Peptides against a protein of PDB entry 3S8F. Designs and how they scored, part 269

Target 1, 157 residues: chain A of PDB entry 3S8F
Amino acid sequence: VLTLFVAVPSLMTAFTVAASLEFAGRLRGGRGLFGWIRALPWDNPAFVAPVLGLLGFIPGGAGGIVNASFTLDYVVHNTAWVPGHFHLQVASLVTLTAMGSLYWLLPNLTGKPISDAQRRLGLAVVWLWFLGMMIMAVGLHWAGLLNVPRRAYIAQV
Target 2, 166 residues: chain B of PDB entry 3S8F
Amino acid sequence: DEHKAHKAILAYEKGWLAFSLAMLFVFIALIAYTLATHTAGVIPAGKLERVDPTTVRQEGPWADPAQAVVQTGPNQYTVYVLAFAFGYQPNPIEVPQGAEIVFKITSPDVIHGFHVEGTNINVEVLPGEVSTVRYTFKRPGEYRIICNQYCGLGHQNMFGTIVVKE

## One batch from the design tools (peptide; made by RFdiffusion4, then SolubleMPNN)

Design b2_p26_1_s4 (from b2_p26_1, 14 letters changed)
Fold by OpenDDE base, seed 5:
Structure b2_p26_1_s4 (fold): chain B 157 residues (1-157), chain C 166 residues (1-166), chain A 26 residues (1-26)
Amino acid sequence: as target 1 above (157 residues)
Amino acid sequence: as target 2 above (166 residues)
Amino acid sequence: NLLLELLELVYTTSEEFVSGVFFFPL
């Protein structure tokens, strides 16, 4: 009950951010249902990082609802599914948001803009992080569905 | 200009909020569907039952491992299992193939896990509470019990065995 | 080439994951 209660405002917040992104993309010349996405500043790691975090948070949030379900939780509870969920929520959304914040904060605090090389490196780091997190998270969720136990070094599968 | 932008933002927010609400209903529907069609083969088959963890080792159905397996019907058994630091009793648990087994699991000390490999049996075992799980083993052989809840220094070595006889 | 291999791995794993999500309640 509590988890579902928290899920509602979280969804509202996430989609409010998405609404702002859509508006921004349209202001930048994006058109159509998905054209606004392409118009967003994908060349800025300070933007890309939190957006990728949000993308990872979507399946993670859905997983949270699964974990809060009596019948579904019985299947996934204390399996590798749970670490998979955590990594999507914390190691994806929170961590990528923090990384993105740093890409904005450090130049702002120092008064020095990031170089083009630093920008490209930042983009590479963020995308590689996201890719690695998605591989691991999907793998953990899959393993959990195959009944791989949490907090155990062995598995029958 | 700012006012127009604000109005536009609100319009997008309304659309995304509607989408959010729709997704909420989808998730609820999926949960309801799963509940209605649940066929995991393991069913919590008992009401909330409480036991005194301080005396469960000395008296009651968990006190004697030799009497832990009780036949309750022609093809039905109840198994009283203790999860403790760091193991299970009885060990091994011997049950016949094809029989409906009702596991009644509790702990005399701390919280443990009861995860049976090759099955969907996976419950937390709390001191003072009895976990009840019903399962039918269709295949004979040995099934390992794993503790998947941290319970102390010996947690990683806490294993049991269920032997299903033909 | 590495990126392609990683993408292939992600897609393959994702398909198995999605399949599991739809069928695990059964």
Scores: peptide ipSAE 0.022, ipTM 0.722, DockQ to the pose 0.040
Fold by OpenDDE base, seed 4:
Structure b2_p26_1_s4 (fold): chain B 157 residues (1-157), chain C 166 residues (1-166), chain A 26 residues (1-26)
Amino acid sequence: as target 1 above (157 residues)
Amino acid sequence: as target 2 above (166 residues)
Amino acid sequence: NLLLELLELVYTTSEEFVSGVFFFPL
């Protein structure tokens, strides 16, 4: 159980980011419980991508706690559950953050802003990526709980 | 102005940090609850037992597959299983229905998996370590053993069989 | 089924966590 405390730095970081988002949203005119969320720049793929990554990271973090349990890990270890966890942590959070960073970095490096069409395409890409990752991750977690093995092409459910 | 902003940020950070810590304890509580209410499907970890992987094929209980199944008591057996590249020994493993089986699994070479379909048996097999799993097969038939830890080029074809006899 | 129950637990927890995040500013 004490191993769960390894999650403290990660949670601190994640929720510090959340605090920054709330502050930013409120600075942009958002008020109330959810108004600050709506006020965030959802029209910018450089912003949307990493935020979606963070959202995917939440269930992934919950799964991480399960995986860190020495008893619960016996249920999920080396099943499809584990890749499901990875797809939330790496393929969602890290990848979307990288995508978002690229949407910011390239215009700055080239000195040319992205066109409106590119912006819209970028938004579509990151949202579709997020959706796909969520579907895949949920499916993998589900399969894992059905005792589908990891690194095997066969399963008896 | 900047001071006000910093103060606001600090307030939000404190709140979210408190929330994060609270959620951590919630998760711990949920794990505790799960363990308390759903213990039937959890395989307990055995004691740490070590073996020399370089001699395990030559000496000891894993050396002879014909003697791998040892009756230790009434309806109690210990099965000494080797997971190796790329298969299991003995294969098939023959055990009686309704008997309590203690699997003692180790590897002479690399890390393998020991996942028995139709059961909750799922352990990694490490060279130099003995994995101990206790299980009672209630239904006769064949149970496939799957390697779920990558162990080399033949990993995908590494299967074993447990035959449970009536 | 234990596995289904664990699924319910994990995803329920996730939903509650997300809900908690959104309602925390209250």
Scores: peptide ipSAE 0.017, ipTM 0.727, DockQ to the pose 0.350
Fold by OpenDDE base, seed 2:
Structure b2_p26_1_s4 (fold): chain B 157 residues (1-157), chain C 166 residues (1-166), chain A 26 residues (1-26)
Amino acid sequence: as target 1 above (157 residues)
Amino acid sequence: as target 2 above (166 residues)
Amino acid sequence: NLLLELLELVYTTSEEFVSGVFFFPL
């Protein structure tokens, strides 16, 4: 029940952030239903990292509802599904947000802008991190649905 | 300009709220579909039962592994299982094929897992609480019990066996 | 049978979510 209560404000936060992003994208010249997305500063790792974190948080949040469901939890409890959920929430959203925060914070604290080389490297790191996390998360959720146990080095499949 | 921007943001918020809710239900539906097509079903939970973990080894239905399998009716059995650091008793658990088996599982020490490979039996076992699982083995053979809850240094080697006889 | 199971899971989960939303402001 607590998770379900948390889901509501989380969704509210999500749509407000998304709304702000759409508005910002349109201010940057984006038009149409999806053109505003392209107009966002995808060349800035401080932006890309948190956004990718948010994207990973969406399925993770849905998984949270599943884990909190009495009926669905019978299937997923103590399977690889659970660590899959955690990695989406912690290693995706939290970690990527932290990474993005550093890309923003350090230049502001030092007064020195990030170099182009550092920027490009940062983008590569963030995207590769996200890709790896998604692969692992999908694999863990899939394994969990196949009843692969959590906290065991053996599996029935 | 600010007012116009505010109205625009509000419209975007409403749209994204709807989209977020829609996506939530889409994910739920997809997961439900996957579970329905790939899972044999949900084992109903039994009634909550409490026991004293300090005495379960000395007295009661869990005390003697030789008396752990109790026939309660025609083609119906209750099996009293202890999950402990680091194993299960009785081991092996011998039950007949096609019989309705009610597992009554508890722990004398710490929290353990009771996951039977090849089945959808997967429960946590708490000291002081009896986990109840009802299952019918349709296929004869050996089913391995594994602990999927970290319980100490020997957790990784904590195994049991259910032998289903024809 | 699979359809019924799907519907049951979706329905139950949805109700739980809706219930959470309903009681959140309280």
Scores: peptide ipSAE 0.020, ipTM 0.708, DockQ to the pose 0.066
Fold by OpenDDE base, seed 1:
Structure b2_p26_1_s4 (fold): chain B 157 residues (1-157), chain C 166 residues (1-166), chain A 26 residues (1-26)
Amino acid sequence: as target 1 above (157 residues)
Amino acid sequence: as target 2 above (166 residues)
Amino acid sequence: NLLLELLELVYTTSEEFVSGVFFFPL
């Protein structure tokens, strides 16, 4: 009956993280409504990766609400929509968070900071990963809405 | 200073929590809008109908594929379909164009999918449960039934056909 | 506690609204 209530804790958590980001950005000198975003450490892949994951989680979360609705799920269930949702949640948020964690963990474990070249490569990796994931996810959701079946080698369209 | 910082953090958290609530409302509103504007093809949940998957092939309306299509009224039919490893019965399913078709679908073995290409018919078929779908075919021709739920080694080849006669 | 109650209220009201929208055409 209260199926969609499951989204409430997730939203609260997500926006609490956002609050932390705002605070951090303001501590770093960001001002105004959006200036704190620019002040965040976008040059650090350990930061960028999980943040991009969170960004991917936004449409994924919205899709989760759709999937949890028994009426709307009838439209999208077992179509390409579902793997599209999965890739946003798992391959975006979870994977990018893991990647970001490694960028933090490895330097700490070895006691050696990453080189500037490694940092730049890391940034390229996470941004390209995010971009590719967004393209794929949009494509899968679109295909799902066109009633392309999941787990089939053929498509309706 | 620490107290000031603490208050600032709380203020940001409160603001974002309020935003969270607002966004929740927005999402619900979007769902409501979607339902209000796109209700075609959505079938409300009815009473759960159960069958014994171990006997469904031997007794009952699914037992004889020759008797699977039942006329229930003027321009109204019920079609009793079995989804099994790895196909559908009857195959093909023959129905008239423009008739209201009620599909009663179940499985004697494992979970299957029932996805009719070119339509919005897309349901999972569970052993022991009857899936009911109502549809009217407006165009004559052949409609492919696709299994979109993994059901075993032959899943990828599991197809059926609905033939809509003019 | 108050926040949770408010969230629950918002959620339940929203579900009722959605349900109403869904069943209205029926």
Scores: peptide ipSAE 0.014, ipTM 0.747, DockQ to the pose 0.031

Design b2_p26_2_s1 (from b2_p26_2, 16 letters changed)
Fold by OpenDDE base, seed 5:
Structure b2_p26_2_s1 (fold): chain B 157 residues (1-157), chain C 166 residues (1-166), chain A 26 residues (1-26)
Amino acid sequence: as target 1 above (157 residues)
Amino acid sequence: as target 2 above (166 residues)
Amino acid sequence: SVQLFMLGLMATLLDEFLTVYAKLLA
């Protein structure tokens, strides 16, 4: 019930963020249907991290609707599907947003910009985290659909 | 150009707001449809039976594992299952292939899970409530019951078996 | 582009729903 209530605001937020990104990309010189994406500051881990988190949140949000359905929840509840959903929502969106926030916050708190090496390392960390999280999440959702139970060390597959 | 883009975004926002609302109702309708047409063999919570968990082991249909499997009709059985710390009763559960099985599952102690491998049977078992699941095993063999709800120190070792006889 | 993004998002929502629904029907 509550999940469905927040669905519309979340969708509108997604629209607003996407529109803002396109707008920003175009202001930065991006052209065409997808050229604006390349124009975004992908060299900044403070930008990349939360964006990747938001992307991971999309399939997670889809899972939220599934989990909120009584009959659909029956076939996925307490299976590996649930941890998959959680890791997309918490370990992807929340964690990557936190990571991105730190890449912005720490330099501002200390008054010292991060070095180029630190920036590159940050980008590597964020991308590797996202990649690993997506692999795990896809695997967990797939396992859940195959009835792999949650909170068990054994599975039929 | 910046202002033009801004105005365009605002115009599209109204459209997507309306579409989002429409999609919300679509999903609500789909959920309602699935609820109305499919119960996955499980009785909704509002129709759950209640039982006294403090006496369920001593009296009633769950008290004697030898009497747990009850034939209720031609090719129809009811199985009264206890999920407890840390196992299932009866164990094994023996049922015929192709028979319609109604599982009546409850717990005398804490919340447990009842997940049958190879099937969609997957319910949480609450003390004081009776979970009802209807299923027909089409394939003979052994089906493992797994507790997928943390129930204590022995949770990881809590298994049962359903034997489907040919 | 944002419209394509939103369409993709909506498609994702529906796809997951239908995928799990297919499991329910199995």
Scores: peptide ipSAE 0.557, ipTM 0.880, DockQ to the pose 0.706
Fold by OpenDDE base, seed 2:
Structure b2_p26_2_s1 (fold): chain B 157 residues (1-157), chain C 166 residues (1-166), chain A 26 residues (1-26)
Amino acid sequence: as target 1 above (157 residues)
Amino acid sequence: as target 2 above (166 residues)
Amino acid sequence: SVQLFMLGLMATLLDEFLTVYAKLLA
């Protein structure tokens, strides 16, 4: 019940973040229904990383509601579903946000801007990380729904 | 300009807040329905049933594997199962097809899992607590029990079997 | 645009919930 209660503020936060991104994109010259997305600084890993983390958090957050539901948790608990959820929450949102923060923090701490090569490498790392994480997470959730247990090398299927 | 945008955002925010609340209400209602009708198989108790893990092997319904399967009605059974390091007792568990089976599962040592393949039966077994799950096996055959909670060096080899007879 | 985002978000939540719920009832 507590988790479901907390879900409301979380959803409103999602709204606020999305609205803020749209507003920022429009301020940067984006127009139309989707033009504001293109106007966002996709060339900056410090921006891309946390945004991708937020995107990964959406299915993960959905799983959080499921896992917090007594009856639904019954069928997913200690299955591959749980690691799938964890990797979306910790290895995607938290990790990507940390990575993004690092891309901002290090230049500011050292007083040296990142080179173009470093920037491009950072973008590659973030996108590849996200892609791999999404593939793994989808697979784990799928396996969980097929009753594949966690912490076991054998499965029903 | 900005004022107009602000008004629109506020209106949308209110709408989605309402939608979010409605959706969560539906979720809660569905959960409540399942619990009220006992469709999930898990038998919720008002009070958690507890046992002494230090004596559960020596006395009580879990003490004798030969008496673990108790017929409680014409087509109803209660099975007292121990999950321990590293296996299940009794093993195999023999029950008839089509009978309503109530599993009473506990542990004498550490936390274990009780996951029956081919079914939705999936509970953690805590020492000192009794996990209760109801299930009716519609198909005869063997159903493997697997431990999905790490319980020690032999965790990966901790298996049991439920044999459903016609 | 935010409305479309929220629609997708809610659809994701509903989809996962109903998917697992369906498994529960199976």
Scores: peptide ipSAE 0.598, ipTM 0.889, DockQ to the pose 0.800
Fold by OpenDDE base, seed 4:
Structure b2_p26_2_s1 (fold): chain B 157 residues (1-157), chain C 166 residues (1-166), chain A 26 residues (1-26)
Amino acid sequence: as target 1 above (157 residues)
Amino acid sequence: as target 2 above (166 residues)
Amino acid sequence: SVQLFMLGLMATLLDEFLTVYAKLLA
């Protein structure tokens, strides 16, 4: 039961990251309650990808608290809920962070900047990936709550 | 202004830390409530029993499927279930409607799943361990048992049935 | 803005917890 307190460092990290993004946006000229968001470099896939990963991590992290509870895990374990959680954590957060890192690392390591076409393609890939992943993850969590089993071709509903 | 902003951020951080802790305590309290009142049929790990998987088929309460359903009291039964590659025994499991059923589930071979369709019954079954879950079937009919833990080539065909009689 | 973000975050945590908790009690 005390395992739930493992969430505390993660929540504080979320606070720090959010505060850092706001600070960065304001340094870039953003003003007001939401103006700082627009001031962030949304034209750079190396920035967009990790941020989208972090957004996907929020519901995934919430599920992590559930899964870490022995009692709550009872009703979701080995259902479609689990793959839903994994796709938010691994296929969204980790993968998008990796994509973002790659968009930064490759130009830096090769000394060759990405073309405008490559940049636009990168943005499209990252956004489409995020959208598809969110749709799938929501569906999987929903199915899990409906007792759709993991690793089975049949379901209750 | 920057210094003032940092002070504000630190204050907010402390506030949200406190809020986070409070929320988690509420979560723990809710979980503790269910455990204390036995609202759910979940048996805490502290009551986990051990069994020898190499002899569980030959001796003990799991040895004879015909004697697997044991009445332990008025409208109370214990069902000793084996999950094995690739099926369940007894099969079908026959229990009365409205009776409190305690399932004692173990495996003689590998890890299996025991997921009863239409219920919250969902446990992994480990060789050497006895999984215990309590449930009362309110509706008569057939409930399918599904293995939701990969256990080998026949995993996809590993099903059982619980028949609830009026 | 961080306050609003955290509020949304906490709301998400609470929502998922209560949803699964409700299933547990069903």
Scores: peptide ipSAE 0.629, ipTM 0.906, DockQ to the pose 0.777
Fold by OpenDDE base, seed 3:
Structure b2_p26_2_s1 (fold): chain B 157 residues (1-157), chain C 166 residues (1-166), chain A 26 residues (1-26)
Amino acid sequence: as target 1 above (157 residues)
Amino acid sequence: as target 2 above (166 residues)
Amino acid sequence: SVQLFMLGLMATLLDEFLTVYAKLLA
């Protein structure tokens, strides 16, 4: 019964991360309700990647609450819903965070800065990855709600 | 200004913490409501039932597919189903329309899935454990059973059929 | 802005919960 309250720390973490981003944006000169967003370093794939991962983590986290409920899990378990959840949590957040970390780490380890071309390529990769993951995740969750089973090549729909 | 911002953030954090807790309580309440009223197609929580997977094929209610469908009362049946590599028995499972069906499902070998298309029936079947599912088919016809848990090389071809008779 | 974010977050949670809950009730 109290299992769902495990989500509280995660929600508070989300608050803290969002607040930190706003604070950072405002420190960079952003003003107003949304100006701080524009002030963030969107030209740096090391920043963009994990942020996009966090965005994908939101619907994934919501699904986590659903999956953690025995009652609700019954109607989504072993359907396409589950892979959809995974691709948001692992293939989006974790993977994008790893990608972002790599964009920061490699230059520091080698002592060589990323070229402008490499930076642009990195941005393209990260955004395309995110876009693809979102499309797939939405489709999988939708399919799951339609009782499309996972690990099966056929479905009732 | 920084101090003001800090105080504001703390206040917001406390507020959203409270809101989060309240929302979760609502979620729990809704779930509790469905469980209490049994209005959802949720299978009533059954007691943990165990069976010996090594003998389930030789003795007991799962041993004879011809005796798998047992009438337990007026318009009530219990169906003893085996999920095995790679299929289901009995196959087909024949039940009357409108009857309350209690599926007792177990496995003699490995973990399988029991997903009935067109329904919310969806359970994992563990060797040594009996899964209990209660359902009433309102529409006659054929319902395909799909294994949605990987169980080996023949997993993709593991299907069964429930035939609901008028 | 953080409050708006949190509002959106909570709305997302509620939406997914209710969607699956509706499926449960079906």
Scores: peptide ipSAE 0.612, ipTM 0.898, DockQ to the pose 0.741

